# Designs tried in a protein design run: peptides against a protein of PDB entry 1IK9. Part 9

Target 1, 211 residues: chain A of PDB entry 1IK9
Amino acid sequence: MERKISRIHLVSEPSITHFLQVSWEKTLESGFVITLTDGHSAWTGTVSESEISQEADDMAMEKGKYVGELRKALLSGAGPADVYTFNFSKESCYFFFEKNLKDVSFRLGSFNLEKVENPAEVIRELICYCLDTIAENQAKNEHLQKENERLLRDWNDVQGRFEKCVSAKEALETDLYKRFILVLNEKKTKIRSLHNKLLNAAQEREKDIKQ
Target 2, 207 residues: chain A of PDB entry 1IK9 as posed
Amino acid sequence: MERKISRIHLVSEPSITHFLQVSWEKTLESGFVITLTDGHSAWTGTVSESEISQEADDMAMEKGKYVGELRKALLSADVYTFNFSKESAYFFFEKNLKDVSFRLGSFNLEKVENPAEVIRELIAYALDTIAENQAKNEHLQKENERLLRDWNDVQGRFEKAVSAKEALETDLYKRFILVLNEKKTKIRSLHNKLLNAAQEREKDIKQ
Target 3, 195 residues: chain B of PDB entry 1IK9 as posed
Amino acid sequence: MERKISRIHLVSEPSITHFLQVSWEKTLESGFVITLTDGHSAWTGTVSESEISQEADDMAMEKGKYVGELRKALLSVYTFNFSKESAYFFFEKNLKDVSFRLGSFNLEKVENPAEVIRELIAYALDTIAENQAKNEHLQKENERLLRDWNDVQGRFEKAVSAKEALETDLYKRFILVLNEKKTKIRSLHNKLLNA

## One batch from the design tools (peptide; aimed at target 1 R192 H195, target 1 (a further copy) V183 K190)

Design b1_p9_8_s2 (made by RFdiffusion4, then SolubleMPNN; from b1_p9_8, 5 letters changed)
Fold by OpenDDE base, seed 2:
Formats: C-alpha cells, sequence, structure tokens
Structure b1_p9_8_s2 (fold): chain B 211 residues (1-211), chain C 211 residues (1-211), chain A 9 residues (1-9)
C-alpha cells in the first residue's frame, strides 16, 4: 500500500490546515482511500476504480489523464497556490475539489466521506506513518551520505593514481629518450672513429704507392 | 529551535501510542518544551534550565550526564524496548519516566504538564512539522542521490582515463624500445661494416708489404 | 626514418 499525506486549506476554513491522506494499492487508478482531518475530527471515504472511471467519463477526459490530475490535486498537497481549491461540508460530508485555470474553474472530483467515530486513532496512525517515513528517509539519507563520502574517496584515489600514471609516463618517455641519446651518441662516436681510421689507412696506402 | 517527536507508550495506556514532542533552543540543557498527545488531547510543559539542574542534583548526577540521559529517554522515542518507562496521570497532569536497568528502575525525570485547551492546533502543528521534515528529508535524499550518480560518473570517467593512461604508457614504452632497437641495429651494422673495411685494408697492406 | 635529432654535442 502506498500513502501520501498533504496539507490542504478548505475554502470554508481557510485558517485551519487540514490534512489529506490518500492511500492506494499500486496505482491511484485502481481506487484509493481518502482521509481528511483537522487534527480533531476525521472523515474517510473509499473511491473505487469504477467511480474514477465514471468521473473521468463525466468530465469527458481520458482516464489516465484524469488520474494524472487526481494525483496532482490529491498527492501534491498545496501545489502552487490557487491551482486547486478544496471544499468540504462537515454537514453533508461532501468533499470536492476544483482545478483553477486562468479563466475557468472546474470541479475535478467529488467524494462522499464518512465521519470517523474514533478520529484519535486515525490521527495517531497518521502521525505514526509520518514518523516512520521520517525514520526511513533519515536512514536513507545516512546511507546515501556514507556512499557519497565513499565515492568521493574512491574518486580521489583514482584521480591520484591517474596523476601518478601521467607523471610516470612523462618520466618514462624522458628517461628512454635520454638513454637512447646516450647510446646513439656512443655509436655515432664509434662510427666517426672507424671512418677516421679508414681515411687514415687510405691516405697511408696512397703515400706508400707514391716512392 | 530544534524539535523531536517520538512515539511512546504509557504504563497506564499501553495500547495507545502517545507522541512526545520536545522542542529546545540550541541544547536541551538550556531548557525545553515538552508536549504529549494521544491524537485527541494534548498536554504541554516547560522545563527550565534550573529544573534540569535541580533534577540532576537530586539524582546526584553530573548535569551533562543527566542531560545525556534525558536526550536518550525523550528524543530517542521507543529506544530498545523496556529501557525507559513512561508514566502520565491525566488527572494530576504529572508526567514521569523511569530508566529500567537489569536489577533496578529509577525515576529519571518528572514534569508537571498542563492540558492544552485547543489540542487540535497542537496536533496540526505537529503534523505540519512532520510533513515539513519529510519534505526536507526528501529534497536532501534527491540531492544526495543526484550527487551520488554524479560522483559515480566522474569516477568512471577518471577510471577510464586512468586505464587509457596505463595502456598508453605501455604502448609508449614498447614503441620507444622498438625504435631504439631498430636504430641500434642500424648503427651496429654500420660499425660491423666499417670494421670489416678496416680489416680488409689491413690485410691488403700486409700483402703489399710481403709482396 | 625520422632520426630523433640528437642535439649536436
Amino acid sequence: as target 1 above (211 residues)
Amino acid sequence: as target 1 above (211 residues)
Amino acid sequence: SGLIPVPPK
């Protein structure tokens, strides 16, 4: 079961924060339970897949698009101010919400709720869920933080190895060139010496022929 | 202001989850506000620095150690089962908690609370704080997740550069050695050729002298 | 064969 709790303000009670809990299985399209509370009273209703389908049809809206709008209204809480207007009659237990567009407002959905006999239990369960969610999110945060710190260390280690590899490559190239030059110069010196010996021998032979 | 909300069970009402809110400025030692709720009623008390000091003295405990025990009891919520026992009289508004050691339980602290006239407001504010904390923790989680994904990419990039650097170093070494061997062999061949010419010239001269 | 120019001694 998935659950979302949001703050809403009712048109009838704009100074009182209400809490809208929505709970569902897998997808909101399959139906959901809606719970409204003001921290003293609670009201609950079940919205079936058939009701969602009917509301979509009544709106002449494709079901997936309608469910997308339901998700924005009911799960996003106070989205941008004024996009959704929430209405609830405590007398009739009729809950409805409107989408406010620039030039038009339209009813997006409506639900009949029932007053919960023991609102304290619903409120306690709601607070418990909030505290569990906080604990889970904190544990996830601590895990991600430790992983982030690990990845940063691992990055620094590889970076340091990379820099050492670059420096070692440059040093290797320089050393190999230096060694190459030394040996090449030795061989060049030996070649020059042998050429001079050949020249001298040829000059001596030419002298010996000229007597 | 810092705040912590915890679940507790009262000895008098073990089946009913209560919520213990503690709010403080900077340190619990400077005093705190305690709020207890069952999701219907609320009770609040202020605990001053002087009361904390007096309770520490009455316990013959060093203040910092006492505050450390207060933090474990009041902020950790349901720690390990049975370490702390919470008691509250709704009649006297007397709240006290005990630390249960293996062979001894002792009163760790006691507070006089006052029944809140409008518990719904306190409950709403508590739920609001929970929802804000959830939102903040979610935003932090999303940030840390994105940063983690970034660091993992950056690590893979540097790792790939490092592997390329290693391969490039090995290739460079191999290439330089191949070039070195080629040039060295050419110079050795030239030296051998020049030596053979010198030997031939010497043999010819020795023939010319014997002749 | 690009002989690496050995600097003249």
Scores: peptide ipSAE 0.007, ipTM 0.851, DockQ to the pose 0.003
OpenDDE base, seeds 1, 3, 4, 5: peptide ipSAE 0.006, 0.006, 0.005, 0.000; ipTM 0.851, 0.852, 0.852, 0.852; seeds 1, 4 fail the geometry check

Design b1_p9_8_s3 (made by RFdiffusion4, then SolubleMPNN; from b1_p9_8, 4 letters changed)
Fold by OpenDDE base, seed 1:
Structure b1_p9_8_s3 (fold): chain B 211 residues (1-211), chain C 211 residues (1-211), chain A 9 residues (1-9)
Amino acid sequence: as target 1 above (211 residues)
Amino acid sequence: as target 1 above (211 residues)
Amino acid sequence: SGMIPVPPL
């Protein structure tokens, strides 16, 4: 089961932060359990896939789009622009929420909730879930941090090997050229010496022909 | 201000998860605010640096060691081995906790708490802090994940450059030796040709002298 | 990587 807890403000109690828990299996579209609390009282309702489908139909909205709006409203809370408004009557246990667009507000959904007999248990379980989520996220952060440090070390090691390879390539090229020049100069000197011997032999023969 | 919330079980209510919030400035040693809740009622107390010092002295414990035990008890909850036991009387508002060692149990500390008039506000604020901590940890996780993906790309890029550098070094060595052999063979051929010309010139001169 | 020009033979 997936779960999300969000802060909301009710129109009836704008100074009191409420908490909206939504729990679902796989997809929000398959239905969900909604729990509302003010930190003293709690109210719970179950919304079926058929109710979600009916609300989408009643709104003349495509079901996937409607579920997308439910996800934004119920799982994100009132986004930073107060795009969603939440209403709850403690007397009727009727919860409804609206989407506020620039020129149009409309009711996005409505649920009948039931007052929980033991709200303290629901609140304790909600706090437990928050603490478990904190612990899980902290463990994940520590793992990612250690992995980040590992990757940075591995990067530095490969970078250092790469720099050594570049330097070794340049040194190899320089050494091979130096050795090549030495051998080439020795061969050039032998060629020059042999040419001079040929010129001398030719000059001596030309002297012997001229007695 | 630093804050930690932990789950505890009271000896008086072992089936009811309680939440222990501790808030402090810089160090736990400088004093802290303790808040206990069962999800319905809340109790708060302030523990001063002087009280912490006095409790350490009364226990004949070095203050840093005592603060280290307070940190384990109050900020970690009952560790996985039930090393710490928590007790609270709702009638007296007296909170105390014990350290359970193999052969010895001892009272580690005790605090007088005050019942909060509006426990719902304390519970709401506690849930808000948990949700804020979840959001902060999620944002940190997303950042670390993106950074890990960046570091992995950068590692792959340097690794690929390193492999290309190794291959380029081997190719350079092979190419330089091939070129060197070609030039050396040309010079050896010129030397052989010049030697043959010298031998022929010497043989012709020896024929001219024998005539 | 400046290939050192092979000096003309």
Scores: peptide ipSAE 0.025, ipTM 0.854, DockQ to the pose 0.004
OpenDDE base, seeds 2, 3, 4, 5: peptide ipSAE 0.024, 0.018, 0.017, 0.017; ipTM 0.854, 0.855, 0.855, 0.854; seed 3 fails the geometry check

Design b1_p9_8_s4 (made by RFdiffusion4, then SolubleMPNN; from b1_p9_8, 4 letters changed)
Fold by OpenDDE base, seed 3:
Structure b1_p9_8_s4 (fold): chain B 211 residues (1-211), chain C 211 residues (1-211), chain A 9 residues (1-9)
Amino acid sequence: as target 1 above (211 residues)
Amino acid sequence: as target 1 above (211 residues)
Amino acid sequence: SSLIPVPPP
């Protein structure tokens, strides 16, 4: 089961933060359990896949689009711009929520809730889930931080090896050219020496012909 | 103000998870507010720096060591091995906790709490703090994940450049040697040709003398 | 033509 808890403000009680828990299996489309609490009382309702389909049809909205809006409303709360407003009657146990656009507001969904007999247990379980989620997120943060530090070390090591490889390539090229110039100059000197010996031998033979 | 919430089990109510909130300024040594809740009722007490010092003295424990044990007990809960046990009387509002070692248990501290008149507000604020902490940790997780993915890309890019540099160094060395061998073989051929011309000129001169 | 490998010096 997946779960999301969000803070909401009810139009009837705007000064009191309420908490909306939604719990579902695999997809929100398959149905969910909705729980509302004010930290003293709790109310719970089950919403079936058939009810979600009926609410989408009643709104003349495609089911995937409706579930997408339902996800934004119920899992993200009002959002930063009060795009969703929440209403709950403690007397009728009727919960409904509206989407507020610039020039139009419309009801996005409505659910009948039932008052929980033992609200303290629901509240304790909700706090436990929050503490578990904090611990899991902290462990993930510590893992990701250690991995970032590892990747940064590994990057620095490869970068340092790359710079050494570049410098070693330039040094190799320079050394090979120096060695080659030395050997070529030796061979050029030998060629010049042999050419001079040939010229001298030709001059000596020309002297021997001229007696 | 710093805050930590932990789940604890009271010896008097072992079947009911309680929540222990500790709030402090800068250091736990400077004093703290302790809040206990069962999800229906709440109790709060203030512990001063002087009370912490007195409790350390009463235990004949060095203050820094005592605060270190206090931090483990109150901020980490019982721990994985029930090293700390918690006691609370709802009648006397007396909270105390014990450290359990293999062969000895001892009282580590005790506090008088007061029953909160509006427990729902304390519970709502506690849930709000948990949800804020979840959101902050999620944002940090997303940041660290994106940075890990960046560092991994940067590592792969440098590694690929390093491998290309190694291959380019080997290719350069091979190409330079091939070019050098070609030029050296040309010079060796010229040296051999000049040597043969010298030998022929010497043989011709020796024929001219014998003739 | 026999490429005589020049040993490095």
Scores: peptide ipSAE 0.007, ipTM 0.848, DockQ to the pose 0.003
OpenDDE base, seeds 1, 2, 4, 5: peptide ipSAE 0.008, 0.009, 0.007, 0.000; ipTM 0.849, 0.849, 0.849, 0.849; seeds 1, 2, 4 fail the geometry check

## One batch from the design tools (peptide; aimed at target 1 I181, target 1 (a further copy) F180 V183)

Design b1_p10_1 (made by RFdiffusion4)
Pose (drawn by RFdiffusion4):
Structure b1_p10_1 (pose): chain A 207 residues (1-76, 81-211), chain B 195 residues (1-76, 83-201), chain P 10 residues (1-10)
Amino acid sequence: as target 2 above (207 residues)
Amino acid sequence: as target 3 above (195 residues)
Amino acid sequence: DFFDEQKEDP
């Protein structure tokens, strides 16, 4: 069981704001209850599933396509107008296309005997919704703060692993350089002794 | 300007639910407006900064401690009483085996309740709208952080596994270059022996 | 490269 409470403007009363409450089960297609309130009185009507299928036929529209129009219009490039007569309790709304508009929906609402009960329930539903949301935002705030820390933690763990690698790399190379360079000292020494021995042979050939 | 709308029950009408709306600027300490409604009628009252501190004196409580009790009682065990004839509103605190009057307000019946009720409903719908939007923004951030974390964690796994492959990999190369030096040294020595 | 430099001998 779902519902949507929207605020709307009636052409015959652009001054005051009204509220539209639509409730259904699963889908709009299966039928819905619609309630209009000005904060004092309330008018209610029902639309059965069969009535929706018929109205879609009378409008030359694919049923799902028609329900889609109802969703955009009632559950809040698509321009919609709403009219209501307190004298008749007739409620209708049209979709305004280019130079051509048409009746999209019509409801004969009935004035409610207990407006206050209806208004109180509506406000109560809204307050419950505000409540459920806050709890959710708090749950997400905490999850947010947990992740901000869990990242900072592992980020530090990362920097340490990298810094440890660099210290170890330079440490290994330093030892390498020492050993390699000691050998080079030997090579240079041997190389030079050889040269010396070549220059000595060369001197015996020449004298 | 902030406000809180609470759902309460009056002692003289446990059947019906009433709504208490409290509004203020910055802190309750600087005064606030309280409105009581049953969805048909509405009663309002203004409580000045002057009256609040005055009440903090009659009780001998620090203006802070006193405002604290009001926050707990009015912004949501607390009991509420209202007489539609007198418009007098008072509430009490109930502890184990005792209760006491905590405060009262002389409210006045509002001339256009529908206007008040409409504004209250409008506020709730805006609040629902803003809260749903924040739930989205925080939902995405929760996603971004989840991804960012996996990234770095992956970098850490790769980095640690590198530090552990370093000694073995570098030592092989060092053996290779070192063996080249030795060969040279040997060949030189052998040449020297030639002569 | 450090290891190539070390390969240089007289």

Design b1_p10_1_s1 (made by RFdiffusion4, then SolubleMPNN; from b1_p10_1, 5 letters changed)
Fold by OpenDDE base, seed 2:
Structure b1_p10_1_s1 (fold): chain B 211 residues (1-211), chain C 211 residues (1-211), chain A 10 residues (1-10)
Amino acid sequence: as target 1 above (211 residues)
Amino acid sequence: as target 1 above (211 residues)
Amino acid sequence: SLFDEFLEEP
């Protein structure tokens, strides 16, 4: 079961933050349980997949698009742009919400809720879920932080090894060229010496032919 | 202002989860506000630095150690080991908590609370704080996740460059040795050729002298 | 090394 809690403002009670809990199995399309609370009273309703389908049809909206709008309305809370307006009558237990567009507002959905007999239990369970979610998110944060620190260490190690490899490659090339120049110069000196000995031997032979 | 909310169980009402909110400025030692709620009623008390100091003295405990015990009792909730027992009388509004050690239980602290006139406001504010904390922690998680993905990409890039550098170093050494062997062999061949020409010239000169 | 041997061979 998935759950989302959002804060909303009711048109009828704009000064009192309400909380909208939505609970669903796998997909919002399959139906959901909606719970509204003001921190004293709670109201609950179950919305079936058939009701969602009927509301989509009544709106002449494709079901996937309608569910997408439901998700934005019910799971995000009042975004800063007042795109979704929430209405609830405590007397009738009728909840409805509207989408406000630039030139048109339209009802996106409506639910009959029932007043919960023990609102304190619903509120306690809601707070428990919030505290559990905080604890889970803290544990994830601590894990991700430790992984970031590990990855940064591993990056610094490889970076340092890479820099050493670059420097060692440049040093190797330089050292090899220096060593090879020395050896080549020795061989060139030996070639020059042998060539001079051949020239001298030829000059001596030319002198011996001239008695 | 720092805040911590924990779930606790009261000895008097072990079946009903209560919530203990502690709010403080900078350090718990400087005093704190304690709020207890059952999701219907709320009770609040202010604990001053002087009261904390007096309770530490009455317990013959060093203040820093006492504050350390307060932090464990009030900010962690009931750990799984029932090390802290919470007691509250709704009639007297007297809250006290005990530390349970193996052979001894002792009162760690006690507070006179006052029943909040508008518990719904306290509960709504508490839920708002939980939702804000969830949102902040989610944003931190998303940031840390993106950083982890970045660091992993950066590590893979440097690792790939490092492997290329290692391979390029080995290839450079091999190529340089191959090229130098070719050049050295050419010089050695020239030396051998010149040496043979010198030997032949010496042998011809020895023939001409015998002649 | 093979290189050192090759350098030492005259």
Scores: peptide ipSAE 0.022, ipTM 0.850, DockQ to the pose 0.471; fails the geometry check
OpenDDE base, seeds 1, 3, 4, 5: peptide ipSAE 0.022, 0.022, 0.021, 0.021; ipTM 0.850, 0.849, 0.850, 0.850; seeds 1, 3, 4, 5 fail the geometry check

Design b1_p10_1_s2 (made by RFdiffusion4, then SolubleMPNN; from b1_p10_1, 6 letters changed)
Fold by OpenDDE base, seed 5:
Structure b1_p10_1_s2 (fold): chain B 211 residues (1-211), chain C 211 residues (1-211), chain A 10 residues (1-10)
Amino acid sequence: as target 1 above (211 residues)
Amino acid sequence: as target 1 above (211 residues)
Amino acid sequence: SLFEEFLEEP
């Protein structure tokens, strides 16, 4: 089961933060349980897959698009721009919400809720879920932090090896050229010496012919 | 202000999860506010720095060690081994907790609490804090995940450059040696040719003298 | 080294 809790403000009680819990199996499309609380009372309703399909049909909206709008409204609260308005009557237990567009507001959905007999149990379970989620997120964050520190060390190690490889390549090239020039110069000197000996021998032979 | 909420079980109500909120400024030693709730009622007490010092003195415990024990008890709940036992009387509003060691239990602290007139406000604020903490931890998690992915890319990039540098160093060494061998072989061939010319010139001169 | 062997060959 997946669950999301969001803060909402009811049009009827704008000064009192309410909490909207939605729980579902795998996808919101297969139905969900909605729970509303003000921290004293709680109200719950079950919405079936057939009700979701009927609401989509009544709105002349494709089911996947309708479920997408439900997901935005019910799992994110009003949103950062008060895009969704929530209404609840404690007398009728009728919950409905509207999407506010620039010049048009329309009802996105409505649910009959039932007042929970033991709201304290629902509130305790909601707080437990929040505390468990905090603990899980803290453990994930600590793991990711340690992994980032590991990756940073590994990056620095490879970077240092790379810089040493670059420097060693340049040093190797320079050393090999220096050694080659030394040997080449020795061979050039030997060639020059042998040429001079050949010239001298030719000059001596020309002297011997001239007697 | 720092805050921590933990789950606790009261000896008087072992079947009902309670929540213990502790709030403080900078350090628990400077005093704290404790709030207890069962999801229906709430009770609050303020503990001053002087009360903490007095409780440490009454226990004949060093203040820093006592505050360390308070931190373990009040910020972590009972702990994984039920090391701390919590007691609360709704009638007297007297809260006390004990540390359970192997063969010895001792009272670690006690507080008089006051029943909150509007428990719903305290519960709503507690849920708001949990939801804000979840949102902050999610944002940190998403940031750390993106940073992890960045560091992994950067590591792969440097690793690939390093491998190319190693291969290029080996290829450079091999190529330079091959080129040097070719040029040196040309010079050796020239030296051999010049030596043979000198030997032939010496043999011809010896023939001319015998002739 | 291959280079030293090559230097010693005449």
Scores: peptide ipSAE 0.024, ipTM 0.850, DockQ to the pose 0.499; fails the geometry check
OpenDDE base, seeds 1, 2, 3, 4: peptide ipSAE 0.020, 0.021, 0.022, 0.022; ipTM 0.850, 0.850, 0.850, 0.850; seeds 1, 2, 3, 4 fail the geometry check

Design b1_p10_1_s3 (made by RFdiffusion4, then SolubleMPNN; from b1_p10_1, 7 letters changed)
Fold by OpenDDE base, seed 5:
Structure b1_p10_1_s3 (fold): chain B 211 residues (1-211), chain C 211 residues (1-211), chain A 10 residues (1-10)
Amino acid sequence: as target 1 above (211 residues)
Amino acid sequence: as target 1 above (211 residues)
Amino acid sequence: SLFEEFLKEP
């Protein structure tokens, strides 16, 4: 089961933060349980897959698009721009919400809720879920932090090896050229010496012919 | 202000999860506010720095060690081994907790609490804090995940450059030696040719003298 | 080394 809790403000009680819990199996499309609380009372309703399909049909909206709008409204609260308005009557237990566009507001959905007999149990379970989620997220964050520190060390190690490889390549090239020049110069000197000996031998032979 | 919420079980109500909120400024030693709730009622007490010092003195414990024990008890709940036992009387509003060691249990602290007139407000604020903490931890998690992915890319990039540098160093060494061998073989061939010319010139001169 | 062997005359 997946669950999301969001803060909402009811049009009827704008000064009192309410909490909207939605729970579902795998996808919101297969139905969900909605729970509303003000920290004293709680109300719950079950919405079936068939009700979701019927609401989509009544709105003349494709089911996947409708479920996408439900997901935005019910799992994210009003949103940062108060795009969704929530209404609840404690007398009728009727919950409905509207999407506010620039010049048009329309009802996105409505649910009959039932007042929970033991709201304290629902509130305790909701707080437990929040505390468990905090603990899980803290453990994930500590793991990711340690992994980032590991990756940074590994990066620095490879970077340092790379810089040493670059410097060693340049040093190797320079050393090899220097050694090659030395040996090549020795061979050039020997060639020059042998040429001079050949010239001298030719000059001496020309002297011997001229007697 | 720092805050921590933990789950506790009261000896008087072992079947009902309670929540213990502790709030403080900078250090628990400077005093704290404790709030207890069962999801229906709430009780609050303020503990001053002087009360903490007095409790440490009454226990004949060093203040820093006592505050360290308070931190373990009040910020971590009972712990994984039920090391701390919590007691609360709704009638007297007297809260006390004990540390359970292998063969010895001792009272670690006690506080008089006051029943909150509007428990719903305290519960709503507690849920708000949990939801804000979840959102902050999610944002940190997403940031750390993106940073992890960045560091992994950067590591792969440097690793690939390093491997190319190693291969290029080996290829450079091999190429330079091959080129040097070619040039040096040309010079060796020229030296051998010049020596043969000198030997032939000497043999011809010896023939001319015998002739 | 290959270099020293190469430096030997001839």
Scores: peptide ipSAE 0.021, ipTM 0.851, DockQ to the pose 0.591
OpenDDE base, seeds 1, 2, 3, 4: peptide ipSAE 0.019, 0.018, 0.020, 0.026; ipTM 0.852, 0.852, 0.851, 0.852; seeds 1, 2, 4 fail the geometry check

Design b1_p10_1_s4 (made by RFdiffusion4, then SolubleMPNN; from b1_p10_1, 7 letters changed)
Fold by OpenDDE base, seed 1:
Structure b1_p10_1_s4 (fold): chain B 211 residues (1-211), chain C 211 residues (1-211), chain A 10 residues (1-10)
Amino acid sequence: as target 1 above (211 residues)
Amino acid sequence: as target 1 above (211 residues)
Amino acid sequence: SLFEEFLKTP
């Protein structure tokens, strides 16, 4: 089961934060349980897939689009201020919410809730869920932090090896050229010496022909 | 102000989760505010630095060690089961907790609490803090995840450059040796050709002298 | 090395 808790302000009680919990299986479209609390009282309702479909039809909205609006209203919490307005009558237990557009406000949905007999249990369970979520997110943060530190070390190690490889390549090339030049110059000197010996031998022969 | 919320079970009410909130400035030793709630009622007390010192003295415990035990009891939540036992009298508003060691159990501290007149406000504020902490931890998780993905890309890029550098070094060495061998062999061939010309010139001269 | 062998071959 997936769960989201958000803070909402009711039009009738704008000075007190209410908490809207939505719980669902896999997708919001398959239905959900909605719980409203003020930290003293709680109200719960179940919304079925058929009710979601009926609300979409009553609004003349495509179901997927309607469910997309429900997600924004009920699961986003702090959307941009004033986009969603929440209303609840404690007398009728009727909850409804509106979407406020620039030129059009319309009711996005309405639910009949029931007052919970033991609100303290619902509130305790809600706080437990928050504390569990905090602990899970902290453990994930610690893991991600350790992984970041690992990846940074691994990056530095490879970077240092790469820099050493570049330097070693340049040094190797320079050393090989220096050694090659030395050997090649020795061979060039030997060639020049042999040419001079040939020239001298030819000059001596030309002198012997001239007696 | 730092804050920690933990779940506790009271010896008197083991079937219902209580929430222990501790709030402090910089260090627990400087004093703290303790809040206990069952999701319906709330109780609060302030513990001063002087009270912490007095409790440590009454226990004949060094203050830093005592504060270290307070941190474990009041801030750790789910320590190993049964190490800390919590007691609260709703009648006297007296809260105390014990440390259970294998052979010794002792009272670690005691606080006089006051019943909060508006527990719903305290509970709402506590839930708000939990939701804020969840949002902050989620934002941190998303940032750390993006950073991990960045570091992994950067590692792969440097690794790929390093492998290319290694391969290029080996290829360079092989290519340079092949080129050097070709040029040196040409020079060796030229040296051999010049030696043969010198030998032929010497043989012709020796024939002319015998003539 | 191949180079040292090559240097030794006269």
Scores: peptide ipSAE 0.028, ipTM 0.853, DockQ to the pose 0.394; fails the geometry check
OpenDDE base, seeds 2, 3, 4, 5: peptide ipSAE 0.022, 0.023, 0.020, 0.027; ipTM 0.853, 0.852, 0.853, 0.853; seeds 2, 3, 4, 5 fail the geometry check

